# Ledger of designs, part 62: peptides against a protein of PDB entry 5JXT

Target 1, 319 residues: chain A of PDB entry 5JXT
Amino acid sequence: SLLPKKEINVYIGMSEMQVKWYQKILEKDIDAVNGAGGKRESKTRLLNIVMQLRKCCNHPYLFEGAEPGPPYTTDEHLIYNAGKMVVLDKLLKRIQKQGSRVLIFSQMSRLLDILEDYCVFRGYKYCRIDGSTAHEDRIAAIDEYNKPGSDKFIFLLTTRAGGLGINLTTADIVILYDSDWNPQADLQAMDRAHRIGQTKQVVVYRFVTDNAIEEKVLERAAQKLRLDQLVIQQGRAQVAAKAAANKDELLSMIQHGAEKVFQTKGAFGTMAEKGSQLDDDDIDAILQAGETRTKELNARYEKLGIDDLQKFTSESAYE

## One batch from the design tools (peptide; aimed at target 1 T73)

Design b2_p24_4 (made by RFdiffusion4)
Pose (drawn by RFdiffusion4):
Structure b2_p24_4 (pose): chain A 317 residues (1-241, 244-319), chain P 24 residues (1-24)
Amino acid sequence: SLLPKKEINVYIGMSEMQVKWYQKILEKDIDAVNGAGGKRESKTRLLNIVMQLRKCCNHPYLFEGAEPGPPYTTDEHLIYNAGKMVVLDKLLKRIQKQGSRVLIFSQMSRLLDILEDYCVFRGYKYCRIDGSTAHEDRIAAIDEYNKPGSDKFIFLLTTRAGGLGINLTTADIVILYDSDWNPQADLQAMDRAHRIGQTKQVVVYRFVTDNAIEEKVLERAAQKLRLDQLVIQQGRAQVAAAANKDELLSMIQHGAEKVFQTKGAFGTMAEKGSQLDDDDIDAILQAGETRTKELNARYEKLGIDDLQKFTSESAYE
Amino acid sequence: DIERHMTEEAEEKREEAIEEQEEE
């Protein structure tokens, strides 16, 4: 029995320093922010703003010249200058206290570099797979974290790095520091720990910058994830739109017994006998429209799970 | 690439964080 994973959006604010940088990004190109300029502008200008705001929602030290002036030290400012780092510090502390291990995913390798400095600062044993990591390296990195009684605690990955089917069930908590544009990428990262061999409840925490660009980014991905489900669930429709032996057999046998029983005429003919007054016609049209309504209202309301014919129906016996 | 160093105070805080982890 594999327990369904718990996915939680953790909505996070921004530090005072992030606001300064967030405002500068928006100010440096306020024209495009207010939707000025021609409609012919290429997508490049706006997408550059998206990248900067994404970096800013991650950590301000991703911008050069942002870390406090030289010389540079690795201290508590690494934590308190990014809202996500403040939430993560207490979250990681609580995770180790309850005997849990955690996979931390990110879109940006420069952020895992910042998380490396944090793990060394707090004394956390950790592993890293980068996507810019050789094959033999990440095999050892997987084994080191999956070794029984492993020294490691945190596993730093990029959402794409490892490839398909790698196993990290020796962890039961997943933290998505930032989200991906396509939902299948984040969902695959969660299934590094949420797969066969996982014994404990898998909990996934997704850091989201509330009232900023990442909240809006998330809604789109939730929509694209909902659209994918509808396509996959309806993937049986085109194969259903020939005729089975039973379908052909049912068309022929329908009402055949009543035909054999009949010596004279059938229904509408036996009761009224090829002569029809106005009242008889009116009853035929009223009974038909009623049957027509009930038939259409029954089938136009159905779903794929009712229309889908099982392959075992072809096993006529 | 920029070099980054730990201060004596940051080292002491790291030792304390490691000791807390050993106690757990």

Design b2_p24_4_s1 (made by RFdiffusion4, then SolubleMPNN; from b2_p24_4, 14 letters changed)
Fold by OpenDDE base, seed 1:
Structure b2_p24_4_s1 (fold): chain B 319 residues (1-319), chain A 24 residues (1-24)
Amino acid sequence: as target 1 above (319 residues)
Amino acid sequence: MKKKVMTEEDKEKRKKSIEELKKL
């Protein structure tokens, strides 16, 4: 029988470089961040801020002029300048030692380019599929990954490419490097490993930048997922979840953790304490804390009815 | 300004840089 997925949100502090870039993004549009634009502020401007903050949470090298160089060299700086890469690097080492194989999903093909550089740097053999990959090349990459005795450890995918109904049951670990606004896209991605033919316990690690916009992206996704589940269970087909965030929701998401980010000198959380020097005990502590917060998040939304889940409560972005 | 998407040439330069680093 297929075992249920174990899903764990992995809450990760920003590196010092991420904090500096996060501050710079907020400062550049500070009037919009402070809501000073009011009714005149364009939804497009707010969506652009959200997109830059999400890039910062993924990797600062997604910005022009952030990568050290020329010369552009791949070195440990590719890892320590992004909290998610520090945790990923330790997790992949553990996953490999366990004889597991891993799918890594992102919304950003440009992040997959960084992950390719990382794989080459660490000597990890990988396959890649994104939205630009030709149909024949997708089949070839899937077959290469799934073949008996495949030496490919990692499969890099955009979440959109992962949605295409492919079977990747030869992997038992899924890393969602970032989250989709639509939780169904992430479910469809992880269900590439969690499918008929899987023989192992599938574990899903969802990376979430702590004290940043990604927590609010996750909360909104969890709210929507619970609403979708309740609508299906209650047969209320007319309860369309508001698919698109309004301006006030986007502002609340942008403002979340912004004050703490502005006050921060250096990195956040375990990244401030240990930086790139995370040991196995630090990783276990991060995973245990993540498992607890994941249960708490799920329990919060499980208690809410349809009417409550339709209200995006702007809980104070400053609480 | 058009975001410079890393060209295939930029990707190849990174690959070479990593291969050179592995030889040290």
Scores: peptide ipSAE 0.018, ipTM 0.367, DockQ to the pose 0.056
OpenDDE base, seeds 2, 3, 4, 5: peptide ipSAE 0.010, 0.011, 0.009, 0.021; ipTM 0.375, 0.368, 0.352, 0.373; seed 5 fails the geometry check

Design b2_p24_4_s2 (made by RFdiffusion4, then SolubleMPNN; from b2_p24_4, 12 letters changed)
Fold by OpenDDE base, seed 1:
Structure b2_p24_4_s2 (fold): chain B 319 residues (1-319), chain A 24 residues (1-24)
Amino acid sequence: as target 1 above (319 residues)
Amino acid sequence: PVVKTMTEEALKKREESIEELKKL
C-alpha cells in the first residue's frame, strides 16, 4: 500500500541581499503599502507588489541589475544571496546521501534557470520541464528520469507544467521551492511522486520565507484547502472559496513582516546567525521547527468551520 | 540569455563538489 506523504513546511530566513531588495520593493510603492492609496489603489498594483515580493523570496537575481556583473559568473554567491538556496544546497546533499531522488517545483521558470546554473555548479545531473517544453521533449525527459539506473538525481519542474498527468514515482522527495495560490496545484505536483508505483515514503518539503509575504500565501492556501475539503465533505458545492484576494487582503499580506524588514540590518533568523555556514545540526533544527509549525498550522485550520474559513482573519497579521 | 562563466575558483569548487557526490 502507498504510505501517506509527510509534508513539512521549511521556514527560511531571508539573506541580507533579499532583505535589501524586499525593502526596495516596499519603498518603491510605500504609499500603496501604507494603504494611503485607499479605494483608488488598483488591485493590479497590489498584485504586482505581491509578485515582486514573491520573486524576492525565491531569489534576488530574478530582478534586473541584482545579479553581480558583468561579467556574470556562477559561484557561491548564487547560493548565499538566497536563504532558500542555502537550505536547498545542504538538503540536497542529505537527500542524495540517503539514496533518494528529488523533484523540485517552482511557479517561476526563471527560477528553474537559476536552479540549472546551481545544478551545473554542484555537478548534479538533472532533467527539466516547464510550460515551454514541447510534448515530445517532456516524454523524453520523463523517460530519461524514470529509466532503471537513471543517473538523473533532480527533476526541475514548473508546478503547473509538471503537475499534469505524469508519473515520477522514481523520486521519493518533493521540494516545493515556492507555493501556488491554489493549493490544488501543489497537491497535483506532490501526486507525481505520491502515486501508485511508489515504494518509498514520500516526503514533501515546502519552502516558506519566514517573516515575509510567503507565510500569508501559505496561510491563505491552507485556509482554501481546508475549505475545499469541508465543502466536499458537506456536499456544499456552492461555497466556492473567494477565488481571488480582495484589496484589503492583498494589502494585509504585503504589510506582513514589512515593519520588521524595514528595521532589519542584514539577514533574518538562521541566515543572520550562520548564513552560508549552515551545518547538519542547523538543518535538523530548521526541519524540526518546520515540522512543529506545520502541525500547529494544520491544527489551527482543522478546528475552523466553513463560516470561519470564509472570513479572512486579519488578526493574525499583527502577531 | 546572459552568458555566465565560472571562474577558475568556481571550477575548482565544482570539481570538489563532483568528487564529494561520487563518494555518496
Scores: peptide ipSAE 0.444, ipTM 0.893, DockQ to the pose 0.611
OpenDDE base, seeds 2, 3, 4, 5: peptide ipSAE 0.404, 0.021, 0.412, 0.401; ipTM 0.879, 0.576, 0.885, 0.877

Design b2_p24_4_s3 (made by RFdiffusion4, then SolubleMPNN; from b2_p24_4, 12 letters changed)
Fold by OpenDDE base, seed 2:
Structure b2_p24_4_s3 (fold): chain B 319 residues (1-319), chain A 24 residues (1-24)
Amino acid sequence: as target 1 above (319 residues)
Amino acid sequence: MKKKTMTEEDLKKREEEIKELEEL
C-alpha cells in the first residue's frame, strides 16, 4: 500500500545579501509599502512588489547586477548568498547518503537555471523540465530519470510543468523550493512522486523564508486548501473562495516582517549564527522546528469553519 | 550563471501567477 506522504515546512532565515535586497525592494516602493498611495495604488503595483520579494526569498541572483562579477564564476557564493541554498546544500548531501532521489520544484524557471549551475558545481547529475521543454525532450528526460539504475540524482521541475500527469515514483523526496499560490498545484507536484508504484515513504520539504512574504503566501495557501477541503466535504461548491487577493491583503502580506527586515543588520536566524557552516545538528533542529510549526499551522486552520475561513484576513490568524 | 532572459513562457507563467493571485 502507498504510505501517506510526510510534509514538513522548512523555515529558513534570509542571508545577509537577501536582507539587503529585500530592504532595497521595500525602499524602492516605500510609499506603496506604507499604504500612502491610497486609492491611486494599482493592484498591479502591489503584485509586482510581491513578485520581487518572492524572487528575493528564492535567490538574490534573480536580480540583474546581484551576481558577483565579471568574471561570472560559480563558487560557494552561489550557496551562502541564499538561505534556501544553504539548507538545500546540506539536505541534498543527507538525501544522497540515504540512497534517495529528489524532485526539486520551483515556480521560477530562472531559479532552475541557478539550480543547474549549483548541480554542476557540486557534481550532482540531474534532469530538467520546465514549461519551455519540448514534448519529446520531456519524455526523454522522464525516461532517463526513471530508467533502472539511473545515475540522475535530482530532477529539476517548474511546479506547473511537473503537474502535467508525469510519473516520477523513482524519487522519494520532494523539495518545494517555493510555493504556488494555488495549493493544488503543489499537491499535483507532490503526486508525481506520491503515486501508485511508489515503494518508499515520500517526504516533502516545503522551503519557506522566515520573517518574509513567503510565510503569508503559505498561510493563504493553507487557508485556501482547508476551504477547498471543507467545500468538497460539505457539498457547498458555490462557497469556493472567488475572493481575489484584495489590495489590503496584498499590502498586509508585503508589510509582514518588513519592520524587522529594516531593523536587521546582517542575516536572519540560523543564517546569522552559522551562515553556510550549518552542521547536521543544525539541519535536524531546523527540520524539527519546521515539523512543529507545520503541525501548529495545520491545527489553526483545522479548527476553522467555512464562515471563519471566508472572513479570515491574514491579520486574525495571530489573535 | 547562465543569464537566461525571462522567456516568453516565464512571462506567461508570471501572468498566470498574477491571475491566480487575482483569483485567490
Scores: peptide ipSAE 0.016, ipTM 0.479, DockQ to the pose 0.019
OpenDDE base, seeds 1, 3, 4, 5: peptide ipSAE 0.000, 0.013, 0.016, 0.000; ipTM 0.380, 0.411, 0.386, 0.264; seeds 1, 5 fail the geometry check

Design b2_p24_4_s4 (made by RFdiffusion4, then SolubleMPNN; from b2_p24_4, 14 letters changed)
Fold by OpenDDE base, seed 2:
Structure b2_p24_4_s4 (fold): chain B 319 residues (1-319), chain A 24 residues (1-24)
Amino acid sequence: as target 1 above (319 residues)
Amino acid sequence: PIKKTFTEEDLEKRKKEIEELKKL
């Protein structure tokens, strides 16, 4: 029988470079961040800020002129300049030692480019599929990954490309490097490994940048997922969760942790204490804290009815 | 409103919050 998947949110501090870039993004549009634009502020401007903040949470090298160079060389700086890469680098070593195989999902094809450079640098054999991958090349990559005795350890996928009904049950670990605004897209990605034919316990690690916009993306996704579940259970198909964040929700999400980011000199959380020198005990502590915080997050939304979940505008960043 | 500039008191408050987070 297929075992239930285990899902763990992994809360990760920003590197010093990420904090500096996050500050720069907020500073560039500070009037927007402060809500000073009033009725004149475009939803498009707020969405652009959200996109830049999400890029920063993923990797600072997603910005032009962020990568050290020329010469552009792949080195340890690719890892220590992004909190998610530091945790990923340690976690992949553990996963490989366990004889597991891993799917890594992102919303950003350009992050997969960075992950390819990382895989080459660490000597990890991988496959890749994104939105631009031809149909024949997708089949070839899937077959290469799934073949008996495949030496491919990692499969890199965009979340949407992974949603296309493919079977990857030869992997037992799923890393969501970032989250979709639609929790159903992430579920569809997990279901590539968590299907009929899986023989192992599937574990899903969801990376979340702590004290940043990604916490609010996660909260919103959890609210929507709970609402969708309650709507299905109650037969109330008409409670379409307003699929698109309004301006005030986007503003609240941008403001979340922003003051703390401006106050921070250097890195954040565990990245400030140990940087790239995380050991196995630090990873265990991060995973345990993440498991606790995941249970707490789920328990908050499990107690809420449909009417409460509809009224939950993101608590203002002022409480 | 998100302040770009923080007082020394704001920085000390943040140091205490970080130290409390280290005790968890």
Scores: peptide ipSAE 0.008, ipTM 0.271, DockQ to the pose 0.010
OpenDDE base, seeds 1, 3, 4, 5: peptide ipSAE 0.000, 0.000, 0.000, 0.000; ipTM 0.248, 0.227, 0.224, 0.221

Design b2_p24_5 (made by RFdiffusion4)
Pose (drawn by RFdiffusion4):
Structure b2_p24_5 (pose): chain A 317 residues (1-241, 244-319), chain P 24 residues (1-24)
Amino acid sequence: SLLPKKEINVYIGMSEMQVKWYQKILEKDIDAVNGAGGKRESKTRLLNIVMQLRKCCNHPYLFEGAEPGPPYTTDEHLIYNAGKMVVLDKLLKRIQKQGSRVLIFSQMSRLLDILEDYCVFRGYKYCRIDGSTAHEDRIAAIDEYNKPGSDKFIFLLTTRAGGLGINLTTADIVILYDSDWNPQADLQAMDRAHRIGQTKQVVVYRFVTDNAIEEKVLERAAQKLRLDQLVIQQGRAQVAAAANKDELLSMIQHGAEKVFQTKGAFGTMAEKGSQLDDDDIDAILQAGETRTKELNARYEKLGIDDLQKFTSESAYE
Amino acid sequence: SYAELVKEAAEEPTVLDLPEVEPT
């Protein structure tokens, strides 16, 4: 029995420093922000703003010249200058206290570099797979974290790095520091720990910058994820739109017994006998329209799970 | 659209009340 995973959006604000940088990004190209300029502009200008705001929602130290002036030290400012780091510090502390281990995923490798400095600062044992990591390296990194009684606690990965089917069930908590544009990428990262061999409840925390660009980014991915479900669930429809033996058999046998019973004429003919007054015609049209309504209202309301014929129906016996 | 996304990102984000920390 594999427990369904708990996925929680943790909505996070921004530090004072992030606001300063967030405003500068928006100011440096306020024209495009207000939707100015021609409609012919290529997508490049707006996408550059999206990248900067994404970096700014992650950590201000991703911008050069942002960390407090030289010389550079690695201290508490690494934590309190990014809203996500403040929430993560207490979250990681609570995670270790309850005997849990955690996989931390990110889109940017430069952010895992910042998380490396944090893990060393707090004394956390950790592993990293980068996507810019050799094959033999990440095999050892997987094994090190999966070793029974492992010294490690945090596993730093990029959402895409490892490839398909790698197993990290020795962890039961997943933290998505930032989200991906395609939902299948984040969903695959969660299934590093949420797969066969996982014994404990998998909990996934997704850091989202509330009232900023990442909240809006998330709604789109949630929509695209919902669209994918509808396509997959309806993937049986085109194969259904020939005729089975039973379908052909049912068409022929339908009402055949009543035909054999009949010596004279059938229904509409036996009761009225090839002569029809106005009242008889009116009853035929009223009974037909009623049947037509009930038939259409029944089938136009159905779903794929009702129309889909099982392959076992072809096993006529 | 990306223009709509960037335009809506111009709203003020939530600001946190955090302690000021200087490097040692």

Design b2_p24_5_s1 (made by RFdiffusion4, then SolubleMPNN; from b2_p24_5, 8 letters changed)
Fold by OpenDDE base, seed 2:
Structure b2_p24_5_s1 (fold): chain B 319 residues (1-319), chain A 24 residues (1-24)
Amino acid sequence: as target 1 above (319 residues)
Amino acid sequence: SLEELVKESAKKPKVLDLPKVEPK
């Protein structure tokens, strides 16, 4: 029988560089972030801020002129300048040592470019599929990854490209480097490894930048997923809250952690204490804290009924 | 509580007074 997947949110502090870039993004649109624009603030402007903050949470080198150079060389700076890369780098070493194979999903093809540079720098053999990958090249990459005795350790995928019904049961670890606004897209990505033909315990690590917009993206995704589950269970197809975030919800998400980001000099959490020098005990502590916080998050939404979750969406719709 | 969750999720965006950091 297929074992149930284990899902763990991995809460990761920002690097010093991420904090600086996160501040710079907020400062550029400070009047919008402060809520001073009121009803005049465009939803498009808020969505753009959200997208820049999500880029910052992924990697600061997603911004033009953020990469140190010339010369533009891949070095340890690619890792220590992003909290997610610091954790990824340690986690991948552990995963490889355990004889596991890993799928890494992102919403951003440009982040996969950074992850390719990282794979080359660390000597990890990988496959890649994104939205631009030709059909034949997708088949070739899947076959190369899945072949018996494949030396490909990592599969890099955009979440949407991974949604195409492919079988990747030769991997047992899934890393969601970022989250989709639609939790069903992330589930479909996990189901590439977690399906018939899997012989190992599938573990899913969801990276979440702590004290940043990604916590609110995760909370909204969890709310939506619970609502979708309850709607399916009750046969009430109509109530699927496809409600795109309103302006106030987007602004609240942008504001989350903003004050602390402005007050912070340097990195956050374990990134401030250890930087890139995380050991195995630090990783175990991060994973254990993440497992606890994941259980708390799930328990928070498991108690909610449809009528309760509808209040979360409806009170924001009538103003 | 659910009411606290609803109140926390329904929190209208606060008017923040984040400092304009003068570009150095």
Scores: peptide ipSAE 0.041, ipTM 0.605, DockQ to the pose 0.022
OpenDDE base, seeds 1, 3, 4, 5: peptide ipSAE 0.035, 0.017, 0.026, 0.034; ipTM 0.493, 0.414, 0.431, 0.557; seed 5 fails the geometry check

Design b2_p24_5_s2 (made by RFdiffusion4, then SolubleMPNN; from b2_p24_5, 8 letters changed)
Fold by OpenDDE base, seed 4:
Structure b2_p24_5_s2 (fold): chain B 319 residues (1-319), chain A 24 residues (1-24)
Amino acid sequence: as target 1 above (319 residues)
Amino acid sequence: SLEELVKESAKKPKVLDLPKVEPP
């Protein structure tokens, strides 16, 4: 029988470089971030800020001129300059040692380029599929990963490309390096490993940058997922899930943690305390804290009915 | 509580007074 998947949100502090770049993104559009634009602020401008902040949460090298060089060489800086990479690097060592295999999903093909460089640098054997991968190359990559005795430890996927009904049950670990705005896309990604033919306990690690926009992306995704579940259960097709964030929702998301980011000198949380020198106890502490916060997050939404979730979406609309 | 969550979601974007970085 297929075991239930275990899902853990892994809350990760920004590196010092991420804090600096996060500040720089907010500063560039400070009048929009401060809400000074009011009704005149462009939704497109706010969406652009959101996208830059999400890039920063993933890796600062997603920005032009952020990578140290010349020479442009892959080194330990690829890891220590991004909190998610520091946690990933330790987590992958543990995953490999336990004889597991891992799917890593991202929304950003350019982040998969960084993860590819990382895999080469660490000597991890990997496969890759993104939105640009030809159909034949996708089949070849899946077959190479799934073959008996495959030396491929990691599969790198864009969440949408991985959503295409593929079977990756030869992996038992799923890392969502970032989250989709549509929680169903992330579920579809998890279901590549958590499917008929899986023989192991599937564990899903969702990376979430702490004190940043990604917490609000996660909350919004959890709200939407709960609403979708309740709509299915109650047969109420008419709850048009307001799929698109309004301006005020986007601005609230941008503002989340912004003040603390401006006040912070250096890194956040465990990244400030240990930097790249996380040990196994630090990882266990991060995972335990993440499991607790995941339970708390779920418990907030499990008690909500449709009428309750509709109030959340309506009170933000009536001024 | 639901009321706390509603109050938290109903938190309109505050006017932040984040420091303007002087252009270099």
Scores: peptide ipSAE 0.042, ipTM 0.618, DockQ to the pose 0.022
OpenDDE base, seeds 1, 2, 3, 5: peptide ipSAE 0.023, 0.018, 0.011, 0.016; ipTM 0.425, 0.391, 0.390, 0.401

Design b2_p24_5_s3 (made by RFdiffusion4, then SolubleMPNN; from b2_p24_5, 7 letters changed)
Fold by OpenDDE base, seed 2:
Structure b2_p24_5_s3 (fold): chain B 319 residues (1-319), chain A 24 residues (1-24)
Amino acid sequence: as target 1 above (319 residues)
Amino acid sequence: SLAELVKESAKKPKVLDLPKVEPK
């Protein structure tokens, strides 16, 4: 029988460089971030801020002029300048030692470019599929990854490209480097490894930048997922949970952690304490803390009925 | 409570007074 997935949110502090860029993004639109624009603030402007903050949480080199150079060379700076890369680098070493194989999902094809540079730098053999990958090249990449005795350790995928009916049961670890606004897209990505033919325990690591916008993206995704589950269970027509956040929701998400970011003169959390010098015990502590916070997050929503979750969506709709 | 979670999630964005860092 297929074992249930183990899902763990991995809460990761920002690097010093990420904090500086996160501050710069907020400062550029400070009047919008402060809520001073009121009814005049455009939803498009807030969505743009959200997109830049999510890029910052992924990697600062997603911004023009952020990468050190010239010369533009891949080095340890690619890792230590992003909290997610520091954790990824340690986690991949552990996964490889365990004889596991890993799918890494992102919403951002440009983050996959950074992850390719990282794979080359660390000597990890990989496959890649994104939205631009031709159909024939997708088949070839899947076959190369799934072949018996494949030396391909990592599969890099955009979440949406990986969501298409493919079987990747030759991997047992899934890393969601970022999250989709639609929790079903992430589930569909996980189901590439968690399918008939899987012989191992599938473990899903969801990377979440701590004290940043991604915590609010996660909370909102968890709320939607619970609502969708309850709607299915009750046989009610999917009340189309307004897939798009309203202006106030977007602004609340942008404001989350902003004050702490402005007060901080360095990295956050484990990145401030250890930086790139995380050991195996530090990773175990991060994973254990993540497992605890994941259980707490799920327990908050498991007790909620449809009428309770609809109030979350409706009280924001009538003003 | 759920009502507290709803109230926390439905909290209107506060007017923040985040400092304008003067461009150096």
Scores: peptide ipSAE 0.065, ipTM 0.616, DockQ to the pose 0.022
OpenDDE base, seeds 1, 3, 4, 5: peptide ipSAE 0.033, 0.010, 0.044, 0.000; ipTM 0.491, 0.402, 0.625, 0.318; seed 1 fails the geometry check

Design b2_p24_5_s4 (made by RFdiffusion4, then SolubleMPNN; from b2_p24_5, 8 letters changed)
Fold by OpenDDE base, seed 1:
Structure b2_p24_5_s4 (fold): chain B 319 residues (1-319), chain A 24 residues (1-24)
Amino acid sequence: as target 1 above (319 residues)
Amino acid sequence: SLRELVKESAKKPKVLDLPKVEPP
């Protein structure tokens, strides 16, 4: 029988470089961040801010001029300048030592480019598929990964490439490096490993930048998922889950943690305390805290009815 | 690297002309 998947949100502090870039993104459009544009503010402007903040949460090198160079070298700076990379680096070492194999999903193909450079730097053998990968090349990559005795440890995927119904049950670990606005896309990604033919306990690690917009992306996704589940269970096909955030929702998401980001000198949380020097105990503490917060998040939404789940209650950073 | 190829193609540094926020 297929074991239930274990899902853990891994809450990760920003590096000092991420904090500086997050501040710069907010400062560049501070009038928009403060809601000074009112009804005249374009939804497109807010969506652009959201997209930049999500890039910052993933890796500061997604911005032009952020990476040290020229020359552009792959070195430890690729890791320590992004909180998610610091945690990923330690976690992958543990996963490999356990004899597990891992799928890494992202929304951003440009982040997969960073992860490829990282895999090469660490000597991890990998496969990659994204939205641009030809159908035949996707089949070849899947077959290469799934073959008996495959030396490919990591499969790098865009979450959209996961939508193709592929079977990757030869992996037992899933890392969602970032989250989709649509929780169904992330579920479909998990279901590449969590499918008939899986023989191991599937564990899903969802990386979430703490005190940042990604918490609100996660909350909105969890709310939508619960709403979708309740609508299916109640046969109420007409409850269109609000597919897209409104301006006020986007503004509140942008404002979440912004004040604390502006007040912060250096890194956040465990990244401030330990930086790249995270040990195995620090990782265990992060995973345990994440498991607790994941249970609390799920328990919050399990108690809500359809009408409550249709109201996006974003606590602003000022609530 | 793939990042180097992307950067070589992206050669116009759109420096985020962040206004110098003078420290208060």
Scores: peptide ipSAE 0.059, ipTM 0.485, DockQ to the pose 0.029
OpenDDE base, seeds 2, 3, 4, 5: peptide ipSAE 0.069, 0.008, 0.037, 0.031; ipTM 0.423, 0.360, 0.410, 0.487; seeds 2, 4, 5 fail the geometry check

